# Peptides against a protein of PDB entry 4U39: the designs that were tried, part 29

Target 1, 302 residues: chain A of PDB entry 4U39
Amino acid sequence: SIKVIGVGGGGNNAVNRMIENEVQGVEYIAVNTDAQALNLSKAEVKMQIGAKLTRGLGAGANPEVGKKAAEESKEQIEEALKGADMVFVTAGMGGGTGTGAAPVIAQIAKDLGALTVGVVTRPFTFEGRKRQLQAAGGISAMKEAVDTLIVIPNDRILEIVDKNTPMLEAFREADNVLRQGVQGISDLIATPGLINLDFADVKTIMSNKGSALMGIGIATGENRAAEAAKKAISSPLLEAAIDGAQGVLMNITGGTNLSLYEVQEAADIVASASDQDVNMIFGSVINENLKDEIVVTVIATG

## One batch from the design tools (peptide; aimed at target 1 L188 D268 A271 F282)

Design b2_p16_3_s2 (made by RFdiffusion4, then SolubleMPNN; from b2_p16_3, 8 letters changed)
Fold by OpenDDE base, seed 2:
Structure b2_p16_3_s2 (fold): chain B 302 residues (1-302), chain A 16 residues (1-16)
Amino acid sequence: as target 1 above (302 residues)
Amino acid sequence: LSPFEKKKNVTELFLK
């Protein structure tokens, strides 16, 4: 089974976005120290952590409180994650609960023998230096606790949105990019396409790989496959070019009109931009909602 | 460290 665990406010917002987009084949768990915020989750499983420590009042933007809250609730987290083959841990780093609890939850998942993937955001620079420093500490702790950590640099989202985009919409886009990171992997396992991957393929690319970067490209029209692939490998979310990556996981998602030729064309572009010795795997997904769009997601590891 | 990992680590060092 695949479980997605949203940790703290940002993680729970991302989980809500996943549920709203009907991401299939995954179980959702919402975790928070704030009981009121947790009640707003759309997840089927809602877990309050650190009830004794925080009394449901949240972590006060302190990562040490988030950590201790997860440690207090370890047995409950273990029971909720038990029997998962894969666990996604999603969080917005820089806060109290997400930054502190996500590494603890990830370690619990890994200790249970699940393939543990972190999908986290760095805060925007405008959220202030304190959040950036807290996020850096949390990301470091996540790297030790996961098999692969996808880090989304929120400042790079500002390069792909309109300059007039309200701050609230920039946060919504960060939640959407977190969704795309989870869905881009989970769909390869859970959703049939023209080229299917198994869990063993994904595990080979993602096991003990440390930090990863994600690129996304979307296009329409006659050259949509090539354009989407080119956008993915040149994505502002890729803080490093993929040419130095040891592993590449690629998702090519299209509507019912997606052709095998388009899948191959997109894969060849990503392969040509990668190192010759790269371990690249790619799958395709059919999403009827995309109609004429192709979405290419690239995850670079190593 | 791979060139890719080195580049990622440099980005993290500037955030500390």
Scores: peptide ipSAE 0.027, ipTM 0.597, DockQ to the pose 0.027
OpenDDE base, seeds 1, 3, 4, 5: peptide ipSAE 0.019, 0.020, 0.020, 0.016; ipTM 0.499, 0.494, 0.488, 0.454

Design b2_p16_3_s3 (made by RFdiffusion4, then SolubleMPNN; from b2_p16_3, 8 letters changed)
Fold by OpenDDE base, seed 5:
Structure b2_p16_3_s3 (fold): chain B 302 residues (1-302), chain A 16 residues (1-16)
Amino acid sequence: as target 1 above (302 residues)
Amino acid sequence: LTPFEKKKKVTELFLK
């Protein structure tokens, strides 16, 4: 089974976005130290951590409280993650609960033998230096606790949105990029396409790979496959060129009109931009909600 | 470090 665990406010907002976008074939778990915020989760499983420590009042933006809250609730986390083949741990880094608890939860998932993938955001620079420093500590702890850690730099989201985008919409876009990172991988396993991957294929690319970057490209029209692939490999979210990556996982998602030719064309573009010795795997997904759009997601590891 | 790992580390340093 695939489990997605949202940790703290940002992680739970991302999980809500996944549920709202009907991401299939995954079980959702919401984790928080704030009981009021947790009640707003759409997840089937809601877990309050650190009930003795925090009394449901949250972590006070302190990562050490988030860490201790997850440690207090270790047995409950173990039971919720038990039997998962794959665990996505999603969080906004820089806060209290997400930053402190996500590494502990990731380690629990890994110790249970699940393929453990972190999908996390760096805070925007405007959130201040304290959040950036806390995020750096949380990301460092996540790297040790996961098989692959996808880090989304929120400041790069400002390059793909309008300059007049309100702060609240920038956070909603960060939640959407977290959704795209989880869905771009989970759909390869859970959602049928023209080229299906199994869990063993994904495990080969993502097991013990450390930090990863994600690129996303969306296009329409006659050259949509080529354009989406070119946008993915040049994505602002991809802070390093895919040239020099040891592994590439590619998702090509389209509507019911997605052709094998379009899948191959997109894969060839990503392969041509990658190292000759790259371990590249690609799958296709059919999403009936996509009309004339193709979405290419690239996860670069190594 | 791979060229990609080097680039990632540099980027992580500048985003601090």
Scores: peptide ipSAE 0.024, ipTM 0.490, DockQ to the pose 0.029
OpenDDE base, seeds 1, 2, 3, 4: peptide ipSAE 0.021, 0.024, 0.022, 0.024; ipTM 0.481, 0.452, 0.470, 0.494

Design b2_p16_4 (made by RFdiffusion4)
Pose (drawn by RFdiffusion4):
Structure b2_p16_4 (pose): chain A 294 residues (1-190, 197-206, 209-302), chain P 16 residues (1-16)
Amino acid sequence: SIKVIGVGGGGNNAVNRMIENEVQGVEYIAVNTDAQALNLSKAEVKMQIGAKLTRGLGAGANPEVGKKAAEESKEQIEEALKGADMVFVTAGMGGGTGTGAAPVIAQIAKDLGALTVGVVTRPFTFEGRKRQLQAAGGISAMKEAVDTLIVIPNDRILEIVDKNTPMLEAFREADNVLRQGVQGISDLIALDFADVKTIMKGSALMGIGIATGENRAAEAAKKAISSPLLEAAIDGAQGVLMNITGGTNLSLYEVQEAADIVASASDQDVNMIFGSVINENLKDEIVVTVIATG
Amino acid sequence: MTPFEKITNKTVILDF
């Protein structure tokens, strides 16, 4: 019983993308103050929060509103989260709802005893000062409210995509990366949570590599461990979760070769949760998701 | 022993 909760617009898209990618084994909850944007969620559960406060008009990039909105819906949320063994709280930070409500929601989930992993994007630098400041204040709050907070620096999306990809696609990729963050773990729980719990505090950074071809598992792993999303050296990690995903042509040669690349770059006595998952919708593509904690 | 095998504590999931 793992629940992925998209909070605000940032999470709304990630949840959509997860659903679009048919990520299995999770119950999705889209939570928003913005009734209009929420009605776009492909989530079976759409929770409008702050209905009394925001009247479906959203938080206006005011984290305080997203917070008061979440506090207002404190009871509705717990009801939706009860029974969750694990809650992914996915949101965009810098907003109102994502920045404000996610900590409230993730804290509720944490109090409910669920393994609370918050997976959020820090706004692109270009989103400006307000976005940056609010997320920083927000990411700070997400840390206090989750067991593990995987923070995806959107600015690093721009290093990854072609220099000329339009902004719309840059935001879109941030959504996918958020999805890639949650799927990178949720695919490994579809297992004693104390395992993953022991891997889940402090902040966490993740990396992704995608490759195709003859030497792809290594290409993917190398890209994953060196990825711009992954800002710090992995040898600094106390725990590392590794997810290898490929087509039905995923060989153990490829799997361990990528595991060897991720492992050598990690500390030797590192705790590790490693999985490889077959995605039939993949052909020659292989995706390594690496999440380091410490 | 390869680098991966040298990791003493790991949970390995091979979902084939």

Design b2_p16_4_s1 (made by RFdiffusion4, then SolubleMPNN; from b2_p16_4, 8 letters changed)
Fold by OpenDDE base, seed 1:
Structure b2_p16_4_s1 (fold): chain B 302 residues (1-302), chain A 16 residues (1-16)
Amino acid sequence: as target 1 above (302 residues)
Amino acid sequence: LTPFERKKNITLILNR
């Protein structure tokens, strides 16, 4: 089974976005120290952590409170994650609960033997230096606790949105990019396509790889596969070119009109931008909602 | 470190 655990405000907003976009084949768990915020979750499983420590009033933007809250609730977290083959831990880094609790939850998942993937955001620079420093500490702790950690730099989202985009919409786009990171992997396992991957394929690329970067490309029209692949490998979310990556996981998602030729064309573009010795795997997914769109997701590790 | 990991780590440091 695949479990997605949203940790703190940003992680739970991402989980809500996943549920709203009907990401299939996953179980959703919402975790928070703030009981009022947790009540707004759409997840079936809602877990308040650190009830004794925080009394449901949240972590006060303190990562040490988030950490201790997860430690207090360890047995409950273990029970909720038990039997998962794969666990996605999603959080916005820089806050109290997400930054402190996500590494603890990830370690619990890893200790249970699940393939543990972190999908986290760095705060926007405008959120201030304190949040950036807290996020750096949380990301460092996550890297040790997961098999793969996908880090999304929120400042790079500002390069893919209109300059007039309201701040609230930029946060919604961050939630959407977190969704795309989880869905780009989970769909390869849970959703049929033209080229299916199994869990063992994904595990080979993601097990004990440390930090990763993600690129996303979306295109329509006659050359949509090639354009989507080119956009993915040149994505602003890729803080580094995929050249020199040890592993690449690629998802080619399209509508019912997705052809095997388009899948191969997209895969060849990503392969040509990668090292010759890269361990690259790719899968295709059919999503009837995409109609004429192709979405290429690239995850580079190593 | 691979060229990718080096570039990635530099970017991660600059975003601190």
Scores: peptide ipSAE 0.027, ipTM 0.568, DockQ to the pose 0.029
OpenDDE base, seeds 2, 3, 4, 5: peptide ipSAE 0.025, 0.023, 0.026, 0.024; ipTM 0.577, 0.477, 0.473, 0.468

Design b2_p16_4_s2 (made by RFdiffusion4, then SolubleMPNN; from b2_p16_4, 10 letters changed)
Fold by OpenDDE base, seed 2:
Structure b2_p16_4_s2 (fold): chain B 302 residues (1-302), chain A 16 residues (1-16)
Amino acid sequence: as target 1 above (302 residues)
Amino acid sequence: LTPFERKKNITELYLK
């Protein structure tokens, strides 16, 4: 089974976006120290952590409180994650609960023997230096606790949205990019396509790989496969070129008109941009909600 | 560190 655990405010917003976008084949768990915020989750499983420590009043933007809250609730977290083959831990780094609790939850998942993937955001620069420093500590702790850590640099989202995009919409786009990171991997396992991957294929690419970068490309029209692939490998979310990556996981998602030729064309572009010795695997997904669009997601590890 | 990991780490340092 695949479980997605959203940790703190940002992680729970991302989980809500996943549910709203009908991401299939995963179980959703919402975790928070704030009981009022947790009640707004759309997840089937809602877990309040650190009830004794925080009294449901949240972590006060303190990562040490988030950490201790997860440690207090360790047995409850273990029970909720038990029997998962794969666990996605999603959070916005820089806050109290997400920053402190996500590494503890990830370690619990890993100790249970699940393939543990972190999908987290760095705060925007405008959120201030304190959040950035807290996020750096949380990301460092996540790297030690996961098999693969996908880090989304929120400042790079500002390069892909309109300059007039309101701050609230920039946060919604960060939630959407978190969704895309989880869905881009989970769909390869859970959703049939023209080329299917199994869990063992994904595990080979993602086990003990440390930090990863994600690129996304979307295109329409006659050259949509090539354009989507080119956009993915040149994505602003890729803080480094995929050149020198040890592993590449590629998802090629299209509508019912997705051709095997388009899948091959997209895969060849990503392979040509990668090192010759890269371990690249790719799958395709059919999503009927994609009309004429192709979405290419690239996860680069190593 | 691989060349790719070194590039990632440098970028992470500038974002700190």
Scores: peptide ipSAE 0.019, ipTM 0.432, DockQ to the pose 0.028
OpenDDE base, seeds 1, 3, 4, 5: peptide ipSAE 0.017, 0.017, 0.017, 0.017; ipTM 0.492, 0.432, 0.416, 0.429

Design b2_p16_4_s3 (made by RFdiffusion4, then SolubleMPNN; from b2_p16_4, 7 letters changed)
Fold by OpenDDE base, seed 2:
Structure b2_p16_4_s3 (fold): chain B 302 residues (1-302), chain A 16 residues (1-16)
Amino acid sequence: as target 1 above (302 residues)
Amino acid sequence: LTPFERKKNKTVLLNL
């Protein structure tokens, strides 16, 4: 089974976005120290952590409170994650609960033998230096606790959105990019396409790889496959080019009109941008909602 | 560290 655990406010917003976008084949768990915020989750499983420590009043933007809250609730987290083959841990780094609890939850998932993937955001620079420093500590702790850590640099979202985009929409786009990171992997396992991957393929690319970068490209029209692939490998979310990556996981998602030729064309572009010795795997997904769109997601590891 | 990991780590350090 695949489980997605949203940790703290940002992680729970991302989980809500996944549920709203009907991401299939995954079980959703919402974790928070704030009981009121947790009640707003759309997840089937809602877990309050650190009930004794916080009394449901949240972590006060303190990562040490988030950590201790997850440690207090370890047995409950273990029971919720038990029997998962794969666990996604999603969080917004820089806060209290997400920054502190996500590494603890990730370690619990890994200790249970699940393929543990972190999908986390760095805060925007405008959230201030304190959040950025707390996020750096949380990301470091996540890297030790997971098999693969996808880090989304929120400041790079400002390069893909309109300059007039309201601050609230920039946060919604961060939640959407978190969704795309989870869905781009989960769909390869859970959703049929022209080229299916198994869990063992994904595990080969993602097991004990440390930090990863994600690129996303979307295009329409006659050259949509090539354009989507080019956008993915040049994505502002890629803080480094995919050259020198040891592993690449690629998702090519399209509508019912997605051709095998388009899948191959997109794969060849990503392969040509990668090292010759890269372990690349790619899958395709059919999403009837995309109509004429192709979405290419690239995850570079190593 | 791989060349890619060194690139990632430099970017993380520049964003600190």
Scores: peptide ipSAE 0.166, ipTM 0.768, DockQ to the pose 0.028
OpenDDE base, seeds 1, 3, 4, 5: peptide ipSAE 0.156, 0.146, 0.126, 0.080; ipTM 0.753, 0.752, 0.729, 0.691

Design b2_p16_5 (made by RFdiffusion4)
Pose (drawn by RFdiffusion4):
Structure b2_p16_5 (pose): chain A 294 residues (1-190, 197-206, 209-302), chain P 16 residues (1-16)
Amino acid sequence: SIKVIGVGGGGNNAVNRMIENEVQGVEYIAVNTDAQALNLSKAEVKMQIGAKLTRGLGAGANPEVGKKAAEESKEQIEEALKGADMVFVTAGMGGGTGTGAAPVIAQIAKDLGALTVGVVTRPFTFEGRKRQLQAAGGISAMKEAVDTLIVIPNDRILEIVDKNTPMLEAFREADNVLRQGVQGISDLIALDFADVKTIMKGSALMGIGIATGENRAAEAAKKAISSPLLEAAIDGAQGVLMNITGGTNLSLYEVQEAADIVASASDQDVNMIFGSVINENLKDEIVVTVIATG
Amino acid sequence: AKPPVVSPNEVKFFQR
């Protein structure tokens, strides 16, 4: 019983993208102060929060509103989260609802005893000072409210995509990366949570590599361990979760070769949760998701 | 040390 909660617009898209990618085994909850944006969520559960406070008009990039909105809906949320063994709280930080509400929601989930993993994007630098400051204040709050917070620095999306990809696609990729963050774990739980719990505190950074071809598992792993999303050296990690996903042509040769690349770059006595998942919708593509904690 | 071999659709928790 793992629940992925998209909070605010940032999470709304990630949840959508997860659903779009048919990520299995999770119950999705889209939570928003913005009734209009919420009605775009492909989530079966759409929770409008702060209905009294924001009247469906959203938080206006005011984290305080997203927070008060979440606090207002404190009871509605717990109801939705009860029974969750694990809650992914996915949101965009810098907003109002995502920045405000996610800590409230993730804290509720944490109090509910669920393994609370918050997976958020730090706003692109270009989103400006307000976005940066609020997320920083927000990311700070997400850390206090989750067991593990995987923070995806959107600015690093721009190093990854072609220098000329339009901003719209840059934001879109941030959504996918958020989805890639949650799927990277949720695909490994579809298992004693104390395992993943022991891997889940402090902040966490993740990396992704996608490759195709003859030498792809290594290409993907190398790209994953070196990826711009992954800002710090993995040898600094106390725990590492690795996810290898490929087509039905995923061989153990490929799997271990990528595992060897990720492993050698990690500490030798590192705790590790490692999985490889077959995605029939993949052909020659392979995706390594690496999440380091420490 | 090398990680244990993980077959597709399996998950392992371990310390090397």

Design b2_p16_5_s1 (made by RFdiffusion4, then SolubleMPNN; from b2_p16_5, 7 letters changed)
Fold by OpenDDE base, seed 3:
Structure b2_p16_5_s1 (fold): chain B 302 residues (1-302), chain A 16 residues (1-16)
Amino acid sequence: as target 1 above (302 residues)
Amino acid sequence: ARPPLVKPNEVLSFRL
């Protein structure tokens, strides 16, 4: 089974965005120290952590409170994650609950023998230096606790959106990029496509790989596959080129009109931009909601 | 012509 656990405010917003976009074949768990915020989650499983420590009033933007809250609730987290083959831990780094609790939850998932993937954001520069420093500590702790850690630099989202984009919409786009990172992997296992991957293939690419980068490309029209692939490998979300990656996971998602020719064209572009010795796997997914769009997601590991 | 990389229903682990 695949479980997605959203940790704190940003992680829970990302989980809500996944549910709203009908991401299939996964179980959703919302975790928070704030009981009022947790009640707004769309997840089937809602877990309040650190009830004795925080009394449901949240972590006060303190990562040490988030950490202690997850430690207090360890047995409850273990029971919720039990029997998962794969666990996605999603959080916005820089806050109290997400930054402190996500590494503890990730370690619990890994100790249970699940393939543990972190999908987390760095805060925007406008959130201030304190959040950036807290996020750096949380990301360091996540690297030790996961098999693969996808880090999304929120400031790079500002290169994809309009300059007049309100701050609230920039956070919604960060939640959407977290969704795309989880869905880009989970759909390869859980959703039928033209080319399905098994869990063993994904496990081979993602087990004990440390940091990963994600690129996304979307296009329409006659050259949509080639354009989406070119956008994915040149994505602002890639802080480095895919050249030098030891492993590449690629998802090619399209509507019911997605052709094997388009899948091959996109795969050849990503392969040509990667090292010759790269361990590349790719899958294709059919999403009827995309109609004429193709979405290429590239995850570079190593 | 490169052989089609994608066979229907084969997980193509391409070691390029």
Scores: peptide ipSAE 0.019, ipTM 0.451, DockQ to the pose 0.402
OpenDDE base, seeds 1, 2, 4, 5: peptide ipSAE 0.015, 0.009, 0.007, 0.009; ipTM 0.448, 0.382, 0.348, 0.439; seed 2 fails the geometry check

Design b2_p16_5_s2 (made by RFdiffusion4, then SolubleMPNN; from b2_p16_5, 6 letters changed)
Fold by OpenDDE base, seed 5:
Structure b2_p16_5_s2 (fold): chain B 302 residues (1-302), chain A 16 residues (1-16)
Amino acid sequence: as target 1 above (302 residues)
Amino acid sequence: SRPPVVKPNEVLSFRR
């Protein structure tokens, strides 16, 4: 089974976005120290952590409280994650609960033998230096606790949105990018396409790889596959070129009109931009909601 | 040249 665990406010917002976008084949778990915020989760499984420590009042933007809350609730987390083959841990880094609890939860998942993938955001620069420093510590702790850590730099989202985009919409876009990171992987396993991957294939690319970068490209029209692939490999979300990656996971998602030629064209573009010795795997997914759009997601590991 | 029919479950490892 695949489980997605949203940790703290940002992680729970991302999980809500995943549920709203009908990401299939995954079980959702919402974790928070704030009981009121947790009640707003759309997840089937809701877990309050650190009830004794916090009394449901949240972590007060303190990562140490988030950490201790997860440690207090370790047995409950273990029970909720038991039997998962894969666990996505999603969080907004820089907060109290997400930053502190996500690494603990990730370690619990890994210790249970699940393929553990972190999908986390760095805070926007405008959220202030304190959040950036807390996020850096949380990311470092996540890196040690996961098989692969996808880090989304929120400041790069500002390069792909309108300059007049309200702060609230920028956060919603961060939640959407978190969704795309989880869905881009989970769909390869859970959703049929023209080229299906098994869990073992994904495990080969993602096991013990450390940090990863994600690129996304969307296009329409006759050259949509090529354009989407080119956008993915040049995505502002990629803090580095993919040519240095040891592994590449590619998802090519289209509507029912997605052709094998388009899949191959997109894969060839990504392969041509990658190192010759790269271990690249790609899958295709059919999403009837995309109509004429192709979405290419590239995850570069190593 | 017929595009290579990637069989279902063939990991196209582009091992160049």
Scores: peptide ipSAE 0.007, ipTM 0.418, DockQ to the pose 0.299
OpenDDE base, seeds 1, 2, 3, 4: peptide ipSAE 0.008, 0.000, 0.000, 0.000; ipTM 0.386, 0.386, 0.375, 0.351; seeds 1, 2, 3, 4 fail the geometry check

Design b2_p16_5_s3 (made by RFdiffusion4, then SolubleMPNN; from b2_p16_5, 6 letters changed)
Fold by OpenDDE base, seed 3:
Structure b2_p16_5_s3 (fold): chain B 302 residues (1-302), chain A 16 residues (1-16)
Amino acid sequence: as target 1 above (302 residues)
Amino acid sequence: KRPPVVKPNEVKSFRL
């Protein structure tokens, strides 16, 4: 089975966004130290961690409290993750619960033998230096605890959104990018398309790869496949060029009118931008909600 | 009608 575990406020917002977008073939778990925030989760499984430590009052933006809360609740986390083949650990880094608990939860998933993928955000620069430093420590701990860690730099979201975008909408877009990172991988396994991947294909690309970057491209019109692929490889979310990647996982998602020619055209563009010796795998997904849109998601590993 | 589903190994044969 595939499990998505949202850790703390940002992780739980991302999980809510996944449920609202009807992401299929995954089980959702919400984890928090704040019992009131946890009650607002749409996830079927809701887990309060560190109930003795925090009394449900949250981590007070302290990562050490988030860490100790996950350590207190280790057995409950193990039980909730048991039987997962793949675990996505999603969190907003820089807070208390997400930063401290996500690495502990990821390590528990990995120790259970699941393919463990972190999908996390770095805080915006405007959230302040303290959050940035806390996030850096949490990201370092996540790298050791996962097979692959996708890091979304929130400041790069400001290059994709309008200059007048309210701060609340910038956070909603960060939650949406976390959704796109999880869905871009989970759909390759769980959702039928023109080209299907299995769990073994994804495991080959993502096992013990360390840090990863994600690019996303969306386009419409006659050249939509080529345009979406070009936007994905030039995405502001890619802090480095794709030509340095040892592995590439590509998702080409379209409506019922997605052609095999469009899938091939998009794959050839990404392959041409990648290293010659790259281990590239690509899948296609049919999403009836996209109508005339194509979404290309690229995960670059190594 | 659902679009045809192809396995990755079958598509590699078309790139030859």
Scores: peptide ipSAE 0.008, ipTM 0.494, DockQ to the pose 0.095
OpenDDE base, seeds 1, 2, 4, 5: peptide ipSAE 0.008, 0.007, 0.007, 0.000; ipTM 0.521, 0.455, 0.481, 0.360; seed 5 fails the geometry check

Design b2_p16_5_s4 (made by RFdiffusion4, then SolubleMPNN; from b2_p16_5, 6 letters changed)
Fold by OpenDDE base, seed 1:
Structure b2_p16_5_s4 (fold): chain B 302 residues (1-302), chain A 16 residues (1-16)
Amino acid sequence: as target 1 above (302 residues)
Amino acid sequence: ARPPAVAPNEVLFFRG
């Protein structure tokens, strides 16, 4: 089974966005120290952590409170994650709960033998230096606790949105990028009957790889596959080029009109941008909601 | 080497 655990406010917003976009084949868990915020989650499983420590009033933007809250609730987290083959831990880093609890939850998942993937954001520069410093500490702790950590730099989201985009929409786009990171992987392994082979291959690429970068490309029209692939490998979300990655995971998602030729063309572009000795996984997914769009997600590991 | 064509909803693994 695949579980997605949203940790704190940002992680829970991302989980809500995943549920709203009908990401299939995954179980959703919402974790928070704030009981009121947790009640707004759309996840089936809602877990309040650190109830004794925080009394449901949240972590007060203190990562140490978030950490201790997850430690207090370790047994409940273990029970909720038990039997998962894969666990996505999603959080907005820089806050109290997400920054402190996400590494603890990730370690619990890893200790249970699940392939543990972190999908986290760095705060926007406008959120202030304190959040950036807290996020850096949380990201460091996540790297030790996960098999693969996808770090999304929120400031790079500002390069792909309109300059007049309201601050609230920039956060919604961050939630959407978190969704794309989870969905780009989960859709590859959520297909009935192939789960074991696809999961074993994903596990080979993602196990003990540390930091990963994600690129996303979206295009329409006659050359949409090639354009989407080129956008993915040149994505502002990639802090480095894909050359030098030890592993690459590529998802090519299109509507019912996605052709084998388009999949091959997109795969060839990503392969040509990668090292010859790279381990690559390529998947194609049909999403009827995309109609004429192609979405290429590239995850570079190592 | 050109990666092999992937069918929709299939995953292909390539080892360089």
Scores: peptide ipSAE 0.025, ipTM 0.506, DockQ to the pose 0.800
OpenDDE base, seeds 2, 3, 4, 5: peptide ipSAE 0.008, 0.008, 0.010, 0.017; ipTM 0.341, 0.356, 0.351, 0.363; seeds 3, 4 fail the geometry check

